Peptides against a protein of PDB entry 7RZF. Designs and how they scored, part 295

Target 1, 358 residues: chain A of PDB entry 7RZF
Amino acid sequence: PFQEEHLKQLYKIVPIKDIRNLYVTFPIPDLQKYYKSNPGHYLGHLIGHEGPGSLLSELKSKGWVNTLVGGQKEGARGFMFFIINVDLTEEGLLHVEDIILHMFQYIQKLRAEGPQEWVFQECKDLNAVAFRFKDKERPRGYTSKIAGILHYYPLEEVLTAEYLLEEFRPDLIEMVLDKLRPENVRVAIVSKSFEGKTDRTEEWYGTQYKQEAIPDEVIKKWQNADLNGKFKLPTKNEFIPTNFEILPLEKEATPYPALIKDTAMSKLWFKQDDKFFLPKACLNFEFFSPFAYVDPLHCNMAYLYLELLKDSLNEYAYAAELAGLSYDLQNTIYGMYLSVKGYNDKQPILLKKIIEKM
Target 2, 358 residues: chain A of PDB entry 7RZF as posed
Amino acid sequence: PFQEEHLKQLYKIVPIKDIRNLYVTFPIPDLQKYYKSNPGHYLGHLIGHEGPGSLLSELKSKGWVNTLVGGQKEGARGFMFFIINVDLTEEGLLHVEDIILHMFQYIQKLRAEGPQEWVFQELKDLNAVAFRFKDKERPRGYTSKIAGILHYYPLEEVLTAEYLLEEFRPDLIEMVLDKLRPENVRVAIVSKSFEGKTDRTEEWYGTQYKQEAIPDEVIKKWQNADLNGKFKLPTKNEFIPTNFEILPLEKEATPYPALIKDTAMSKLWFKQDDKFFLPKANLNFEFFSPFAYVDPLHSNMAYLYLELLKDSLNEYAYAAELAGLSYDLQNTIYGMYLSVKGYNDKQPILLKKIIEKM

## One batch from the design tools (peptide; made by RFdiffusion4, then SolubleMPNN)

Design b2_p27_2_s2 (from b2_p27_2, 15 letters changed)
Fold by OpenDDE base, seed 4:
Structure b2_p27_2_s2 (fold): chain B 358 residues (1-358), chain A 27 residues (1-27)
Amino acid sequence: as target 1 above (358 residues)
Amino acid sequence: MDPEEILSKRMNEDSEEYLELALRLKP
């Protein structure tokens, strides 16, 4: 376990590649026995959320961070880490203290709102979907993985333990949140900007680093993190599939798309899946406009329209992605292309959202 | 998804190496 002397430390690490990463880490108790509730996954889902009012949304709006990941990682025996990792911009590298302040403001928001059973249920449902439709792993890798996790889980649960959430444990969520405090923080910054400014070398890989104590004033700044009114819990993910029924193959199913609707304004082709038998669909729409590419002005207007449409849909993009839905919007020489892909159950909801923004 | 799988899928291999380093570093 980390002692107090190991906490409130800043590590400046020189990478081989030109990368800029921030790792904000917290020692937490070993939660392995609580895999059925997985409070670290719950917190990682919220902290790593990309929707409106998320930590990432605010940090992106400032131009400081490109990506954010939150979650638990195994440590040595008897403890784990909770980690918030961000990809830093050049500007973000100058604002690390303020980035971490925003992390603590978001964590404070999570404390203020308390554990949400509906969020747990969404995590449960998403993990169940991911498990049910998990791709086939390579047998050798899979066997080695299973052999490793057999030390942690009952044999009967070993295949499901990583995915299936069963128990909502608000007490454990609060317990982990109580460990996500400035006094427990270990910060690592990875940047080439530290080259020639390090005084230590790591024994295994020869990685150059500098270790510094985080100033007490900075710790106090983070301890006094207020509720930032920009941070909000995510809304319910309406795109999570619940129906996975696979319709039987029609007797007259053609190997090619069949024209099933032909009108003056629209043609519709349909092909049933005869190969994969997944509860997924691919909807492709080609919109034809005689005005889209008539001149440079109309081309630019069509481009601007699509960019505005994409921006207006950004609020749904992450929720759709999490639910295994995707959409694509492209300008074409004839107008616009729209694709909606993924689980078929909630595709109509996503399509409706797109149409409502058009 | 396992949080580790989420972390590993979203972190590039290079980022994971430096994370492991950061977790091992002692004062």
Scores: peptide ipSAE 0.308, ipTM 0.785, DockQ to the pose 0.468
Fold by OpenDDE base, seed 3:
Structure b2_p27_2_s2 (fold): chain B 358 residues (1-358), chain A 27 residues (1-27)
Amino acid sequence: as target 1 above (358 residues)
Amino acid sequence: MDPEEILSKRMNEDSEEYLELALRLKP
């Protein structure tokens, strides 16, 4: 375990590659025994959320962060880490203290709202979907993974323990939130901007770094993190599939797409899945416009339109991705292409959202 | 996805190396 002397530390690390990363890490108790409730996953889901009112959404709006990941990681024997990792912009590298302030403001929002059973239920449902439709792993890798986790889980649960949530434990969520405090923080910044400004070398890889104590005034600033009114809990994920019924193969099912609708303004081809038998579909739309590529101005307008459309759909993209839905939008020389893929049950909802923004 | 698999897949291989370093660094 880290002693008090190992807390409130800042590490400035020089990378080999041109990367800019911030790691905000918190020593937490070993949560392995709580796998049925997985409070670290609950917190990682919220802190790492990418929807409106999320930590990432606010940090992106400031131009400071590109990506954010939150979650638990195994540590040494008897403890874990909770980690918030962000990819920093050049501007974000100058605002690390304020980025971390926003992290503590979001954590304070989670404390103020308290544990939400509906969020746990969404995590449970998402994990159940992921488990049920997990791709076949390579047998050797899978066997080695299972052999490793047999030390942590009952044999009967070893296949499900990483996925199937069973127990809502608000007490454990609060317990982990109580460890996510400025006095318990370890910060690492990875940037080439620290080249020639380091005084230590790591023994294994020769990585150059500098260690500094975080000033008490900065710790106090983070301890006094107020409720930032921009932070909100996510809305319920409307894209989580609940129906997994596989329709029987039609007697007239063709190995190729059949034309099932032909109109003056639209043609529709359909092919039933005859191979995989999954509750998934691929919807592909080609839109034709005689104006899309008529001249350079219209080409640029069609490009700009698609970029604006993508931007307007960002509010749904993450929730759809979590639910195993994806969409793609591309310009074509004839107009635009839309693809919607994933679980069929909620595809109509996502498609409707896309069409409403078009 | 396993939260650990989510962390590992969303962190580039390079980011995992420096995280492991950051977690091991002591005063």
Scores: peptide ipSAE 0.306, ipTM 0.782, DockQ to the pose 0.506
Fold by OpenDDE base, seed 2:
Structure b2_p27_2_s2 (fold): chain B 358 residues (1-358), chain A 27 residues (1-27)
Amino acid sequence: as target 1 above (358 residues)
Amino acid sequence: MDPEEILSKRMNEDSEEYLELALRLKP
């Protein structure tokens, strides 16, 4: 177990590659027995959220962070870690204290709002989709994985335990949130900027590092983290599929796309899936404009329009991705290309949002 | 996805080494 002496530590690590990473880690109890509720996954989902009012959204808006991941990791026997990992910009490397302050402000927001059953339900539904449509693993790797997890789960649940959430446990969510405090923090910063400033070498890999105690003033600053009004819980993910019905193959189904609509302004080609039998579709739209490539000005205007459209859709991109939906927008020499891919059930919702922003 | 699988998929192999180091380092 980590003693108090192991907490409130800052590690400055020199990487081999030119990377800038921040790891904010918290010792937590072993949550393995709580796999049916998985409170660490709930918190990782919220802390790692990329939507409006998220931690990542604020840190990106400041130019300090590129990516953020939150979640639990196995530790030694009888404890785990909760980890917040960010990819730092060069500017973010100068603002690590303020980045961590924002992490604690977001955690404080989660405490103030309390556990949300609807968020748990979304996690449950997303994991159920992931389980149901899991790709076939290589048999040898799969059997080895199953043999490993048999030590943690009942034989009857070994296939489902990693995916199927069964119990909403707000008490366990609050218990984990109570461990995410400045007094329990271990910080690691990975950057080449520490080269020649280290005093220790790790025995196994020869990694150079420096260990420092985090100043009590900094700990107090993080302990006094206020509610930042920029942080909000995510909105409900409207893109999560609920209908997985596969329509029967039509008697006249062709192996190639058939022209099902032909008008002066539009042609529509359709091909039913005859191979995969998944509740997924690919919608592809090619928009033709005689003006798109007439001159450099029109080309640049079409480019700018597409970049503005993409930016206006960013609020939906993450929620769509989580739900197994994707879209792509590209300029073409003839105009614009749009694709929408993934589970067919909520594709009309995403397509409508794209059209409303056009 | 298991948060560990999410962490492992999003963390480059190189980043996992430094995380493991950060988790192992004792005063």
Scores: peptide ipSAE 0.188, ipTM 0.744, DockQ to the pose 0.435
Fold by OpenDDE base, seed 5:
Structure b2_p27_2_s2 (fold): chain B 358 residues (1-358), chain A 27 residues (1-27)
Amino acid sequence: as target 1 above (358 residues)
Amino acid sequence: MDPEEILSKRMNEDSEEYLELALRLKP
């Protein structure tokens, strides 16, 4: 167990590789027995969210952070950690205190909004999709994994326990949120900028580091984190698939794409899946414009248009990705290419969003 | 992409190593 002396610590670590990472860690109770509600996953989903009004969105807007991960990790026996990890920019490395302030502002927003059952339901649905369509693991690796987790779960639940959420437990979410406080923080910064500024060496790998107590003034600053009006809960993910029906193979199904529509303005080719039998589709669109490659100006305009279009779609990108949907937009010598891939059920919704931005 | 990777946003291997270090470091 971490004692008070192990809390409110800052570790400056020198990496071998040129990386800049910030780890904000909180000791939390062992949540293993609460796997059916998984409050740590709920919080990790929100803290790690990438949509508008998310922690990452704000930190990216400042130019301080590239990526953000939030979640629980196993610790020693009888406790876990909640971790917020960010990839720092060079500028972000100078603003670590303010980055952590924003983390506590977001956590304070989560406290103020309280546990949301709809968010839990989305996590449940996403995990159910992930479980149902999990790729076949190599039998040896899978057996070893299962053997490891048999210590934690009933035999009848061992295959599902990591994925299937069953119980909304707002009390447990609040309990974990209550541990995400400045007085319970351990901070690690990983950067080559600390080379020659360390005073300790780790015994196992020889990693150089410095340990410092976080000043009480900084702790108080984080404790007084206000509600930042830029932070918002995510909107509902409209891309989560609910229909997984696989249509029967047509008797006349061709091994190659068949032309099913031919008009003056469009040709449509279709190939039914005869191999994978997944409720997935790939939609590929090629748009032709006689102006796309006429001259350098038109080429640059077409490029700029796609960059602006991609930027305008960023609000959906993360929600689509979570739901197992993806899109791609590329310039071609003839115009534009659009691809939409993933579960077929919500592809029309994503496609509509793309077309509305075009 | 493994749905687990999407949901957990697994840190890269390098990030996991230094995280484990940070979690083990004591005063």
Scores: peptide ipSAE 0.333, ipTM 0.771, DockQ to the pose 0.480; fails the geometry check

Design b2_p27_2_s3 (from b2_p27_2, 14 letters changed)
Fold by OpenDDE base, seed 1:
Structure b2_p27_2_s3 (fold): chain B 358 residues (1-358), chain A 27 residues (1-27)
Amino acid sequence: as target 1 above (358 residues)
Amino acid sequence: MDPVEILKKRMDEYSEEYLELALRLRP
């Protein structure tokens, strides 16, 4: 277990590869027995959220961070870690203290709002979808994984336990949030910029690093993290599928797409899935415009239009991705291509959002 | 992609090596 002397530490690590990473870590109690509520997953979902008002959205807006991950990781016996990991830009490397301040501001927002049952329900639903449609793992890897987790879960639950959310436990969420404090922090910064500035070598891999105590002034700054009005809880994810019905194969189903609609303005081709039998669809739209590639000006305007359209859809991209939906927009020599893929249930909602932005 | 797998894959894409190091380092 980490004692107070092991906390409030900063590690500057020299990587072999040209990477810039920040790890903000918190020792937490062993929560394995609470797998049915999984408070670490709840917090990881929110802290790692990429939508509007998220921690990542703010850090990206400043040009400091490319990606963010939040979640729990197993530690030694009797404890775990909660980890916030970010990929730093060159500019972000200069603003690590402020990045961590924003992390604590977001955590403070989570404390102020309190545990949300609807967020737990979304996590539950997402995990249920993930479990139901999990790809077949390689048998050897799967068997080894199951053998490993048999120590933690009842035999009857071992197949579902990693995905099983059954109990909303606000008390456990608050307990974990109470551990996400500056006085409990361990920070690691990974950057080649620390080359020649280290004084220690790690015994296992020979990794060069420097260890420093985080100044009390910095800890106090983080402890006094106020509510930042830019941080908001996510909105409800409207793209989470709830209907997984697979329609029966039509008697006249062809192995190739059939033209089912032919008009002066549109042609529609349809192929029913005869192979995968998943509640998924692929919608592909090709838009034709005689003006799309008539000259360089029109080509550039079409490009700019599509870039603006993509930007306007960014607010939905993450929520769609979480729900197992994706879209793609491309310029073509004839106009524009749109694809929407994933679970069929909420594709019309995503498609409507795209069309409303067009 | 499974959100858990997305998180895990993203965590895996981040050099697990340096994360593990960061977690193991002591004063």
Scores: peptide ipSAE 0.205, ipTM 0.726, DockQ to the pose 0.506; fails the geometry check
Fold by OpenDDE base, seed 5:
Order: C-alpha cells, then sequence, then structure tokens
Structure b2_p27_2_s3 (fold): chain B 358 residues (1-358), chain A 27 residues (1-27)
C-alpha cells in the first residue's frame, strides 16, 4: 500500500519517443469484488467523456490537451489505480498545474451532482451491446484471457463479468470519488523536455526520471478547486441501439446493389446483408453540385464548408462512436460524400443531426 | 468497438510502458 510519503509526488520522465503525456494517478481500494457495479468504469466514463462540458472539451479549448482517458487499472495485490491520462500539447506542458486543477474542478462537479443512475444505465446498455456483438477472438488468446479472469469471477459469470453491469452502487461511486483528492495524487509527466534535467534512472529499462514532492501550496490550490461553470454532465446518449432485429433475407436479394429508386434528383441502390447477419447498415450518400469544382475559389469554399460542418458535428461524434455509430464527410470532385455506418437502429437519428447542420 | 475496449485501447495507445513505470516508481 502507498504510504503518505509515496503520495503527492511528481515524476518527470524522459521518453524515447517524442511524446508528451500527463498521468494523474490515485491509489484506490481493490474494486474487483464490485465488478457488478464497477464504480471505476462509471467514473472513467464521465471523466473521460468528450462531449460538451466535459473535462477534455475544456482542456482542448485551452489548447493544452489533445486526448484524455480516464479509468481504473489494476495495481499490485490489494489496491488499484484510478488514472487520468492526457496527451499534452507543447503549451499544455507549461500548464500542467492548471490542467490538474481543471481535473479536480471536474471531480468536484461530479461530487456536487452526485451519482446518476441514468449514467449507470447508459454504461450498462453500452456494455451489453458490446458484449452481445463482441467479435470472435482468437481461441488461444481468448482461452488464456478466460483462464486469467477465472481467478476473479465465478465460473458462471466469467464470460459476462467484464461487461454486464447489474447493480447501481452510488455508495461505491462516492467512495472512489473520495479517493480522487489532491492529498492522494501521484503525477507523472512524460516529455523529452526533461532530458538532461533528471537525476535517477529506472532499473528495468534505464528510463531517466526525476522525482519531486509536489509543493503544499500546489496541493492546497487543488484542494480548493471550486466548481467551474464550464463543466457539465453529459447529455443522455441518444444513439445507443435498442432494436437488434435482423430482417429476413428477401427472396429476390441480389448479390449486388440493386437500383430501387430512380428520380431526376436521386438514385438509390440497396443491398441486403447476406453474409454477416448483423443489425448494422452502411449508408453512403454522394451529393452532386455543379459548383463544387468549377474553380479554385469554389473548391476552397467547399472545403471550408465541410470543415465547418465537421466542426459543428463534433458534439455528436463521441456519443455516436460510443454507441457504435460512425460518420465520414469528404469533399469530392463532384461535391460531397457522406457515410454513416454502424448499428442501424439509431442511424436515422444521426443522419438527421447531420442534415440539420448542413 | 467495446466502450471498455475503446477506453482500454485508448489507454493502450498511451505508452503503457511509461504508465506502468509511473505506477511503480517510489520515492
Amino acid sequence: as target 1 above (358 residues)
Amino acid sequence: MDPVEILKKRMDEYSEEYLELALRLRP
């Protein structure tokens, strides 16, 4: 177990690759026995959320962070870690203290809002979808994985335990949140900028690092993290599929796309899935404009339009991705290409959102 | 992708080596 002397530490690590990472880590109790509620996953989902009002959204708006991940990781026997990991920009590397302050402000927001059963239900539903449509793993790897997890789960639950949430435990969520405090933090910064500024070498890989105590004044600053009005809980994910019905093969199903609609303004081709039998679809749209490629100015305007459209859709991108939906927008010499892929159930919702922004 | 796998893959896309190091380092 980590003693007080192991907490409130900063590690400056020199990487081999040109990377800039910040790891904010918290030792937490072993939560393995609570796999049915998985409070660490709940918190990881919220802290790692990429939607409007998220931690990442704010840190991106500052130009400090590119990506963020939050979640639990196994530690040594008897404890785990909760980790917030970010990819730092060059500017973000100069603002690590403020980045961590924003992390604690977001955590404080989670405390103030309290555990949300609807968020748990969303996690449950997402995990159920993931489990139901899990790709076939290689038998050898799968067997080895199962053998490993048999130590942690009852045999009857071993296949489902990692995915199926059953119990909403707000008490456990609060318990983990109570461990996500500045007095319990371990910070690691990975950057080549620390080259020649380290005084220690790690024994296993020869990684150069420096260890420093985080000043008490900085800890106090983080302890006094207030509510930042920019942080909000995510909205409910409207893209989570609920209908997984697979329609029977049509008797006249063609091996190739058939033209099912032909009008002066549109042509529609359809091919039923005859191979995978998944509740998924691929919608592809090609838009034709005589103005798209007339001259360099129109080409540039079409490009800028698409970039603005993509930017306007960013608020949905993450929620769609979580729900197993994706979209792609591209300029073509004829105009624009749109693709929507994934579970078919909520594709019309995503498509409508795209069209409303066009 | 499994959201857990997305989170895991995103965590795995991070230099797992340096994370493991950060978790093991002692004063």
Scores: peptide ipSAE 0.208, ipTM 0.735, DockQ to the pose 0.490
Fold by OpenDDE base, seed 3:
Structure b2_p27_2_s3 (fold): chain B 358 residues (1-358), chain A 27 residues (1-27)
Amino acid sequence: as target 1 above (358 residues)
Amino acid sequence: MDPVEILKKRMDEYSEEYLELALRLRP
């Protein structure tokens, strides 16, 4: 177990690859026995959220962070870690203290709002969907995984325990939030910028690093993290499927896409699923524009347009991804390609959001 | 992709090596 001497530490690590990562870690109690409520998943869902008013959204808006992940990880026997990982920009590497301040501001927002049962229900529903429609794992990998988790779960629950939430435990959420404090932090920064500035070498891989105590002034700054009005709880995920009805195979179902609509401005092909029988669809749109590739300027404008469109859709991309929806946008020599894939129930909602941003 | 698998995969896509290192480093 980590003692006080192991807390409030900063590790500067030299990577082999040119990467810039920040790991903000908190020792937490072993939560394995609370798998039915999984308070670490609840917090990871919120802290790692990518929607408007999220931690990542704010840090991206400042140009400091590209990606963020929050969640629990197993530690040694009798404890876990809660981890916030970010991919740093070059600018973000200069603002690590402020990035961590924003993390504590977001955590303070979570404390102020308190545990939300609707967020738990959303996590429960997402996990239930994931469990119901999980892909077949490779038998060997799956057996090894199951063998590993049999030590933690009853045999009857071993298949479901990682997915099925059953109990809303606000007390456990608050307990974990109480561990997410500056006095309990361990920070690691991974960057080549520390090359030649290290004084230690790790024994296993020879990784060079420097260890420093985080100054008390910095800890105090993080302890005094005020509510940042930019941080908001996410809205409910509108993309979570609720209808899983599989339509019967049409009598006239063709093995190939059939042209079902032909107009002056659009053609529509349709093929019913005759193999998988899943409540999923693939929508593919090809947009044709005579201007898309007429000259280098128009080509660059079409590229820039698509990048801006993708950026404007980022707020939905995460919620859609969580709900088992995805979209893809690509430039073509003729214009643009759009693909929407996943559960069919909420695809119209995602498609509408895409079209509204176009 | 499964949200749990997405979270796991995203955590796994982060250089597990350096995270494990960061978690193992002692004073």
Scores: peptide ipSAE 0.211, ipTM 0.728, DockQ to the pose 0.516
Fold by OpenDDE base, seed 2:
Structure b2_p27_2_s3 (fold): chain B 358 residues (1-358), chain A 27 residues (1-27)
Amino acid sequence: as target 1 above (358 residues)
Amino acid sequence: MDPVEILKKRMDEYSEEYLELALRLRP
């Protein structure tokens, strides 16, 4: 385990590739025995959330971060790490202290709100969907994986243990959250900007790095992280499928799309799935406008309209993606194309949201 | 994608090497 002397450290690492990454890491207890509740996954889901009021949303709004990942990673025997990893912009590299302050403000928000059973339920439901519709792995790879995880799980649970959440444990969530403190932090910054400024070399790969203690004043600044009113818990994900019923194949099912509606204003083609038998659908809409491509002005207006529409839908994009839904919007020479794909159960909800923004 | 797989895939896309280094480095 890391001793106190190993905490509050900053590592400046020189990459081979032109990358800018920040790793904010916390030693945590071994959570393997708590796989049924998986408190690290709960926290990773919230800290790594991309919706409105999320940590990433705020850091993106400042132009400091492109992507964010939060979660637990295995360590040595008897401990794990909780890691917040971000891709830094050039500007973000100059604001690492403030980025980490925002991380602690978000963590403080999670402490203030406390563990939410509904969030756990969403994680449970998402994992159950992922398990149910998991692709068949190659037998050799699968056997090797199972052999590896047999060390961690009972034989009866080995197939499900990585996916199926069973127990809401707010006490364990709070326990992990209590380890996410400035006094327990280890920071690594990866950037070519540290080239020629390092004094150490890693033994295995020859990676150049510098180690520095984080100043006590900076630690205190992070310890005094207030509640930032911009941070909010995510809203309930309305796109999570609950109905997985597969309708029977119609007796008159055609091998090709059939025209089922023909009007002056619309044509509708339908093809039932006769191959995959999944509770999924693909909805494709082509909108025709005689004005869409009439002149350069109208083309630019149609483009701008679509960009504004996409921007207005950003609040749903992440929640839809998590739930196995996707949408695509494209300009065409005739107008606009819309596609909605994924689990069919909640597609009408997403489609309604798109139409309401149009 | 499984949020766990998304996390894994995103973590795998980030240089596991530098993360492992960051986790192993001691004063």
Scores: peptide ipSAE 0.167, ipTM 0.717, DockQ to the pose 0.481

